# Ledger of designs, part 268: peptides against a protein of PDB entry 5EIB

Target 1, 366 residues: chain A of PDB entry 5EIB
Amino acid sequence: VDLEPGTMDSVRSGPFGQIFRPDNFVFGQSGAGNNWAKGHYTEGAELVDSVLDVVRKESESCDCLQGFQLTHSLGGGTGSGMGTLLISKIREEYPDRIMNTFSVMPSPKVSDTVVEPYNATLSVHQLVENTDETYCIDNEALYDICFRTLKLTTPTYGDLNHLVSATMSGVTTCLRFPGQLNADLRKLAVNMVPFPRLHFFMPGFAPLTSRGSQQYRALTVPELTQQMFDSKNMMAACDPRHGRYLTVAAIFRGRMSMKEVDEQMLNVQNKNSSYFVEWIPNNVKTAVCDIPPRGLKMSATFIGNSTAIQELFKRISEQFTAMFRRKAFLHWYTGEGMDEMEFTEAESNMNDLVSEYQQYQDATAD
Target 2, 366 residues: chain A of PDB entry 5EIB as posed
Amino acid sequence: VDLEPGTMDSVRSGPFGQIFRPDNFVFGQSGAGNNWAKGHYTEGAELVDSVLDVVRKESESCDCLQGFQLTHSLGGGTGSGMGTLLISKIREEYPDRIMNTFSVMPSPKVSDTVVEPYNATLSVHQLVENTDETYSIDNEALYDICFRTLKLTTPTYGDLNHLVSATMSGVTTCLRFPGQLNADLRKLAVNMVPFPRLHFFMPGFAPLTSRGSQQYRALTVPELTQQMFDSKNMMAACDPRHGRYLTVAAIFRGRMSMKEVDEQMLNVQNKNSSYFVEWIPNNVKTAVCDIPPRGLKMSATFIGNSTAIQELFKRISEQFTAMFRRKAFLHWYTGEGMDEMEFTEAESNMNDLVSEYQQYQDATAD

## One batch from the design tools (peptide; made by RFdiffusion4, then SolubleMPNN)

Design b2_p25_2_s4 (from b2_p25_2, 12 letters changed)
Fold by OpenDDE base, seed 1:
Structure b2_p25_2_s4 (fold): chain B 366 residues (1-366), chain A 25 residues (1-25)
Amino acid sequence: as target 1 above (366 residues)
Amino acid sequence: KRKKIIEEYRKKLEEEEKEKKLKLE
């Protein structure tokens, strides 16, 4: 789905374009112009019914519909505005199904789109209310991984999207292969989301290896485990050491000893015990899939629900506030039928979310 | 409010662990 035809043509002409049904390509002509309001109230609202018709048709073809997965950006107008409209509409029609998102967070290091803080804040407001699970994929963290860890001098969107794809493949492993952990979206939500509003996840992937060192690196379970819990491997731009994990899931892939995985997972929890809440029992879950990802002998994917994710929301909030106080570009949104009150409500709800994370961070067992 | 949510979450985890044991038996 897109409000721009050119993105759809790029997908269709791409190496995997043929795996999608032609009728499942729903697109507009005008685009959202990086305006959330265009995506949510005007251009996106005109297209949403056509998308819902496809969603219904595909849902009816499912033997067992678990829920929905949306991949979108929060910085643009289509992914943010129309994406959140679509989430709302799907939630209304399928209130008993899981809503899962892969939400790409904007970064000033990666995009020059000045209005991204508005689009992100307005989107987060919708995601807090209408999603059950949100993987926060921060372009800042992805850029930093590409530059610092992968030693890419000039990270491209292709390099960032490679990390996103690896992570998405990792977190969906338990859904796609027989496994004991998180075999469905609802089970993932139960394991990962202790508090309904606190459903934003820090994903991470291992191994992350520069092209120059890749040939020399032995992949071991200890190295995967250590790298997976390293703050530098988090795909959300927050430091887990500044918060506490509410819940964690680790998904190992490849031929490895389950015993060794369990030992290493216990060791890393013990080493990092200060970074876990003590009042949620059994808050770390581990899965092993014997099928490695393509091109790797083994991998580990991390899913963290951490109070440190408030750093991401604080960054967006600070950027939002700096613009909104000046009413910068506000007329672009109000001209599409938005009220200034919706900005204030979105800011308030995001600040409430930050406060909720902080409250649970500071919470003792007593 | 918090205590109730934590208790509900703990209960869900215990139910899932019981279901796992029942599937392994």
Scores: peptide ipSAE 0.015, ipTM 0.396, DockQ to the pose 0.008
Fold by OpenDDE base, seed 5:
Structure b2_p25_2_s4 (fold): chain B 366 residues (1-366), chain A 25 residues (1-25)
Amino acid sequence: as target 1 above (366 residues)
Amino acid sequence: KRKKIIEEYRKKLEEEEKEKKLKLE
């Protein structure tokens, strides 16, 4: 789905464009122009019914509908505004189904779009209420991984999107292969989300290796485990050492010893025990899939529900507040039918979410 | 494409900021 036809043509002409049904390509003509309100109330609202018709048709064709997965950007107008409108409408129609998102967070290092803090804050407000699971993919973290770890001098959107695709492939492994832990979206939610509002995940993928070092790197279970828990390997720009893990899932792929995986996972938990909450029993889940990803002998994918995710929301909130106090660009949103109250409500709800994460970070077992 | 959209939006932003300055003067 897009409000611009030219993006859909690029997907259709791409190497994998033929895997999608032509009738499942829904697109507008005018675009949202990086305005959440255009995506949510005007241009996106005109298109949403045609998207819902496709969603219904595909849902009826499912033998067992578990839920929905949305991939969107929170910095743009279409992904943020229309994406959250679509989430709301799907939630209204399918209240018993899991809503899962891959939400790409904006970064000043990657985008020159001035209104990204508004689009992100307005989107987070909707995601708090209408999603069950949200993978936070932070363009800040992706840029830093590309530059520092992968040694790319000038990271491109192609380089960032490669990390996104690897992460998405990793976190969906248990859904795609039989006999795995968290084999359905509901079991994932039960294992990963102890509190309904605290459903924002910090993903990570290992191995991440620069092209120059790739030939010299041994892929071992200890190295994968160590890299997967490294703060520099997180796809969200948060330091796990500044918070506590509520829950963790680790998905290993390839031919490896399950015993060695269990030993290394126990060792990393014991070494990092100060970064886990003590009051959630068995909060680390491990899965091993014998099928490696394409081009690798083995990999590990990390899913962390950490109170450190508040650093991401604080960054967005600070940028939002600095812009909103000046009433900068508000007329672009109000001219599309938004009230200034919606900005204040979205800011409040995101600050409440930060406060909730802090409360559970400071909570001790009685 | 995305860079062009950002540039066109930056131009529209600069024009609207100029129009706002002109209306506040």
Scores: peptide ipSAE 0.000, ipTM 0.230, DockQ to the pose 0.062; fails the geometry check
Fold by OpenDDE base, seed 2:
Structure b2_p25_2_s4 (fold): chain B 366 residues (1-366), chain A 25 residues (1-25)
Amino acid sequence: as target 1 above (366 residues)
Amino acid sequence: KRKKIIEEYRKKLEEEEKEKKLKLE
């Protein structure tokens, strides 16, 4: 789905364009112009019914519909505005299904779009209320990984998207291979989400290796385990050492000893015990899939529900507040039928979420 | 207090999962 036809043509002409049914390409003509309000109330609202018709048809063809997975950007008008409209409409029609998102967070290091803080804040408000599970993919963290860890002098969107695709493949491993821990979206939610509003995950992937050092790196279970808990491997721009893990899932892929995995996972928990909440028992879950990802002998994917994710929301809130206090570009949103109150409500809900994470961070065992 | 809230929420999600499996069987 897109409000611009050119993106759909790029997907269709791409190496995997033939895996999608032609009728499942739903697109507009005008685009959202990086405006959340165009995505949510005008251009997106004109297209949403056509998307819902496709969603219904595909849902009816499923023998066992678990839920929905949306991949979208929170900086752009289509992914943010229309994406959150779709989430709302799908939630209304399928209230019992899991809503899972891969939400790409904007960064000034990657995009010069001045209105991204508005689009992100308005989107986070919708995600708090209407999603069950949200993987926070932060363009800032992806850029920093590409630059610092991968030693890419000028990271491209292709380099960022490679990390996103590896992470998405990792976190969906349990859904794609039977007999795994978190084998369905609901089990993942039960294990990862202790409180309904606190469903924002920091993903991570290992190994992250520069091209120049790849030949000298042994891939071992201890190294994978250590890298998953390294702040430099997090794809959300927050330091897990500044917060506490509520829950963690680790997904190992490749031929390895389950015993060695369990030993290393216990060791890393004990070493990092100060970064876990003590009042959630058995809050680390581990899965092993014998099938490695393409081009790797082994990998590990990390899913963290950490109170440190509040750093990401604080960054967005600070940027939002700096624009909104000046009413900068606000007329572009109000001209599409939005009220200034919707901005204030979205800011308030995001600040409440930050306060909730902080409350659980400071929480002792009773 | 917090442990109880977590346990209640997990239980709710597990019950909803069981009800869905029973509808699909």
Scores: peptide ipSAE 0.029, ipTM 0.450, DockQ to the pose 0.010
Fold by OpenDDE base, seed 4:
Structure b2_p25_2_s4 (fold): chain B 366 residues (1-366), chain A 25 residues (1-25)
Amino acid sequence: as target 1 above (366 residues)
Amino acid sequence: KRKKIIEEYRKKLEEEEKEKKLKLE
């Protein structure tokens, strides 16, 4: 789905264009122009019914509908505005189904789009209420991984999207292969989300190796485990050492010893025990899938529900507040039918979410 | 049909990765 036809033509002409049904390409003629309000109330609202018709048709064809997965950017107008409209409308029609998102967080290091803090804040407000699971994929963290870890001098959107695709493939492993832990979206939510509003995940992937170092790096379970818990491998720009893990899932892929995985996962938990909440028992879940990702002998994918994710929301909030106090570009949103009150409500709800994460970070076992 | 397209695309990316390795050597 897009409000611009050119993106759909690129997907259709791409190497995977033939795996999608032609009737499942829904697109507008007028893009959102990086405006959340255009995506949510005008251009996106005109297209949403056509998307819902496709969603209904595909849902009826499912033997067992678990839920929905949305991949969107929170910096743009289409992904943020229309994406959150779609989430709301799908939630209204399918209230008993899991809503899962891969939400790409904007960064001023990656994009010069001045209104990204508005689009992100307005989106986070919707995601807090209408999603069950949100993978926070931060363009700042992806850029830092590409530059520092992968040693790419000029990271491209292609390089960032490669990390996103590897992570999405990792976190969906349990859904795609039978006999795994978290084999359905609902079990994932039960294991990962102890509090309904605190459903924002810090993803990570291992191995991350520069092209020049690939030949010298053994892929071992200890190295995967160490890298997966390294703050530099987090795809959200927050340091897990500044918070506490509420829950963790680790998804190993490839032929490896279950015993070695369990030993390394126990060792990393014990070494990092100060970075876990003590009052959630058995808060680390491990899965092993014998099927490696393509081109790798083994991998590990990390899903962290950490109170450190508040650093990401604080960054967005600070940027939002600095613009909103000046009423910068606000007329672009109000001109599409938004009230200034929706901005203050979204800011308030995101600040409440930060406060909730801080409360659970500071909580001790009584 | 979908499996075959994924397998063909898989082969193409392996060839492109091999060509990229050969250009770095």
Scores: peptide ipSAE 0.000, ipTM 0.240, DockQ to the pose 0.011; fails the geometry check

Design b2_p25_3_s1 (from b2_p25_3, 12 letters changed)
Fold by OpenDDE base, seed 1:
Structure b2_p25_3_s1 (fold): chain B 366 residues (1-366), chain A 25 residues (1-25)
Amino acid sequence: as target 1 above (366 residues)
Amino acid sequence: MEPLPSEEERRALIAEYLAELRAAE
């Protein structure tokens, strides 16, 4: 789905364009112009019914509909505005189904779109209310991984998207292969989300190796485990050491010893025990899938629900406040039918979310 | 519609806000 036709043409012409049904391409003509309000109230609102018709059709064809997965950017107008509109409409029609998102967070390092803080804040407000699970894919973190870990001098969107795709493939492993932990979206939510509003995850992937070192590095379970818990490997721009894990899931892929995995997972938990809440029992879940990802012998994917994720929201909030206090560019949103109060409500809800994470970070076992 | 501000203008707004926060601490 897009408000611009050119994106759909790029997908169709891509190496995997044929995997999608032609009738499932729904697109507008005018785009959102990086304006959340255009995506949510005007251009997106005109297109949303056509998208919902496709969603209904595909849902009816499912033998067992678990829920929905949306991949979108929070910095743009379409992914943010129309994406959150679509989430709201799907939630209304399918209130008993899981809403899962892969939400790409904006970064000044990779985008020059000035209104990204508004689009992101308005989107987060919707995601807090209308999603059950949100993987925070932070372009800031992706850029830093590409530059520091992968040794890419000039990271491209292709390089960032490669990390995103690896992560998405990792976190969905349990959904795609039978007999795994978190075999359905609801079970994932139950295991990962102890509090309904605190459903924002920091993903991570291992191995992350520079092209020059890949040929010489043996992949071992200890190395994967150590790298997966390294703050530098998080796909969200927050340091887990500044917070506490509420819940963790680790998904290993490839032929490995389950015993070795369990031992290494226990060791890393013990080593990092200060970074876990003590009042949530059995808050680390581990899965092993014998099928490795393409081109790797083994991998590990991390899903963390950490109170440190508040650093990401604080970053967005600071940028938002800097603009909003001066009413910068508000006329672009109000001209699409938004009220200034919607900005204030979104800011407030995001700040409340930050406060909730902090509260649970500071909570001790009674 | 007036053009979107430049990234430089946005960065200036953010920098001013952060400076105000630091001065209040």
Scores: peptide ipSAE 0.113, ipTM 0.708, DockQ to the pose 0.095; fails the geometry check
Fold by OpenDDE base, seed 2:
Structure b2_p25_3_s1 (fold): chain B 366 residues (1-366), chain A 25 residues (1-25)
Amino acid sequence: as target 1 above (366 residues)
Amino acid sequence: MEPLPSEEERRALIAEYLAELRAAE
């Protein structure tokens, strides 16, 4: 789905563009112009019914509909505005199905779009209310991984999207292969989301290795485990050491010893025990899939629900507040039918979310 | 634009991809 036709052509011309049904390409003509309000109330609102018709059709064709997965950016107008409109409408129609998102967070390091903080804040407000599981993929973290870990001098969107793709493949492993932990979206939610509003995940993928060092790096379970829990390997721009893990899932892929995985997972938890909440028993889940990702002998994917995710929301909130206090560009949104109150409500809800994470971070077992 | 493959062709591509993943085991 897009408000611009050119993106659909890019998907169709891609290596896997042919796997999608032609009728499932729903697109507008005018785009959102990086404006959430255009995506949500005007241009997106004109297109949403056509998308919902496709969603209904595909849902009816499912033998067992678990839920929905949306991949979108929060910095743009289409992914943010129309994406959250779709989430809302799907939630209204399918209230008993899991809503899962891969939400790409904007960063000034990657994009020059000045209104990204508005789009992100307005989107987060919708995600808090209408999603069950949100993977926070932060362009800032992706950029930093590309630059620092992968040693790319000038990271491109292609490089970032490669990380996103690897992560998405990793976190969906249990859904795609039988006999795994978190074999359905609901089980994942039960294991990862102790409180309904605290459903924002920090993903990570290992191995991440620079091209120059890849040939010299052994892929071992200890190395995967160590890298997966490294703060520099998180695809959300927050430091897990500044918070506490509520829940963690680790998905190992490839032929490896389950015993070795369990030992290394226990070791890393023990070494990092101060970074876990003590009041959630059995809050670390491990899965092993014998099928490696393409081009790797083994991998590990990390899913963390950490109170440190508040750093990401604080960053967005600070940027939002700096613009909103000046009423910068508000006329672009109000001209599309938005009220300034919607901005204040979105900011408030995001700040409440930050406060909730902080409360659970500070909670001690009595 | 080349026409998108038929549903049967799409299913075949998915099946091939899944087979490749299994053959790597």
Scores: peptide ipSAE 0.000, ipTM 0.293, DockQ to the pose 0.013
Fold by OpenDDE base, seed 4:
Structure b2_p25_3_s1 (fold): chain B 366 residues (1-366), chain A 25 residues (1-25)
Amino acid sequence: as target 1 above (366 residues)
Amino acid sequence: MEPLPSEEERRALIAEYLAELRAAE
């Protein structure tokens, strides 16, 4: 789905474009112009019914519908505005189904779009209320990985998207292959989300590999485990050491010793025990899938529900506040029928979310 | 633009892709 036709043409002409049904390509003509309100109230609202018709048709064809997965950007007007409208409408029609998102967080290092903090804040407000699970894929973190770790002097969208694809493949491993951990979306929510509003995940991947790099280092299970818990491997720009893990899932892929995995996972928990909440028992879950990702002998994917994710929301909130206090560009949003009160509500809800994470970070077992 | 594949062609491509995944197991 897009409000611009050119993106759909790119997908259709791509290596895998032929696997999608032609009638499942829904697109507009005008675009959102990087405006959340255009995506949510005007241009996106005109297209949403056509998308819902496709969603209904595909849902009816499912033998067992678990839920929905949306991939979207929170910096742009389509992914943020129309994406959150679509989530709201799907939630209204399918209230008993899981809503999962891969939400790409904006960064000034990646995009010069000045209104991205507005689009992100307005989107997070919707995601807090209308999603069950949100993977925070932060362009800040992706850029820093490409630049610092992968030594790419000028990271491209292709380089960032390679990391996104590896992460998405990793976190969906348990859904795609036989396994006991998080075998369905509802089980993932039960395991990872102890409190309904605290459903924002910090993903991580090891080994970090650049697109076109043929030099796959053979990593050991200890090296994978260490890298997976390293803040430099996180796809959200947060330091886990500045917070506490509520829950963790680790997904290992490839042929390895389950015993060695369990030993290393126990060792990393014990070494980092101060960074876990003490009052959630068995809050670290591990899965092993014998099928490695393409081109790798083994990998590890991390899913963390950490109170450190508040660093991401604080960054967006600070950027939002700096613009909103100046009333910068507000007329672009209000001109699409949006009330200024919705900015204040979105800011408030994001600040409340930060406060909730901080409360659980400071909570001690009595 | 090349014409979109037929439903039959699409199913064949999916089946081939799934077969490749199974062969890599």
Scores: peptide ipSAE 0.014, ipTM 0.367, DockQ to the pose 0.013
Fold by OpenDDE base, seed 5:
Structure b2_p25_3_s1 (fold): chain B 366 residues (1-366), chain A 25 residues (1-25)
Amino acid sequence: as target 1 above (366 residues)
Amino acid sequence: MEPLPSEEERRALIAEYLAELRAAE
């Protein structure tokens, strides 16, 4: 789905463009112009019914519909505005189904779109209410991984998207292969989301290795485990050491010893016990899939529900507040039928979310 | 695959965008 036809042509011309049904390409002509309100109230509102018709058709073709997965950017008008409109409409029609998102958080290091803090804040407000699970993929973290860990001098969107795709492949492993922990979206939600509003995840993927060191690196369970829990490996620009894990899932892939995995997972928990809440029993889940990712002998994917995610929301909120106090560009949103009060409501809800994470971070007992 | 814009290109894009926004006020 897109509000611009050119993006759809790029997908169709891509190496996997043929994997998608032609009838499932829904697109507009005018775009959202990086305006959330255009995506949510005008241009996106004109297109949303056509998308819902496709969603219904695909849902009816499912033997067992678990829920929905949306991949979108929170910085742009289409992904943020129309994406959240679509989430709302799907939630209304399918209230008993899981809503899962891969939400790409904007960063000034990657994009110069001045209104990204507005689009992100307005989107997070919708995600808090209308999603069950949200993987926070932060372009700042992706850039830092590319530059610092992968030793890419000039990261590209392709390099960032490679990290996104690896992460998405990792977190969906249990959904794609039978007999795994979190084999469905609902089980994932039950295991990962102890409180309904606290459903924002810090993903991570290992191994992340620079091209120059790849030949010298052994892929071992201890190294995967160590890298997976490293703050520098998080796909969200948050330091887990500044918060506490409410829940964790680790998905190992490849032929490895279950015993070794269990030992390393126990060791990392014990070494980092101060960074876990003690009042949620069995809050670390581990899965092992014998099927490695393409081109790797083994991998590990991390999913963390951490109170440290508040650092991401604080960053967005600070940027939002700096613009909103000046009423910068508000007329672009209000001109599309948006009320200025919705900005204040979105800011308030994000601040409430931050406060809720902080409350559980400081809690010693439930 | 399009490279990320350089810091200089980013600054130019921001400046252009800000100029367009100021012209629209």
Scores: peptide ipSAE 0.000, ipTM 0.227, DockQ to the pose 0.058

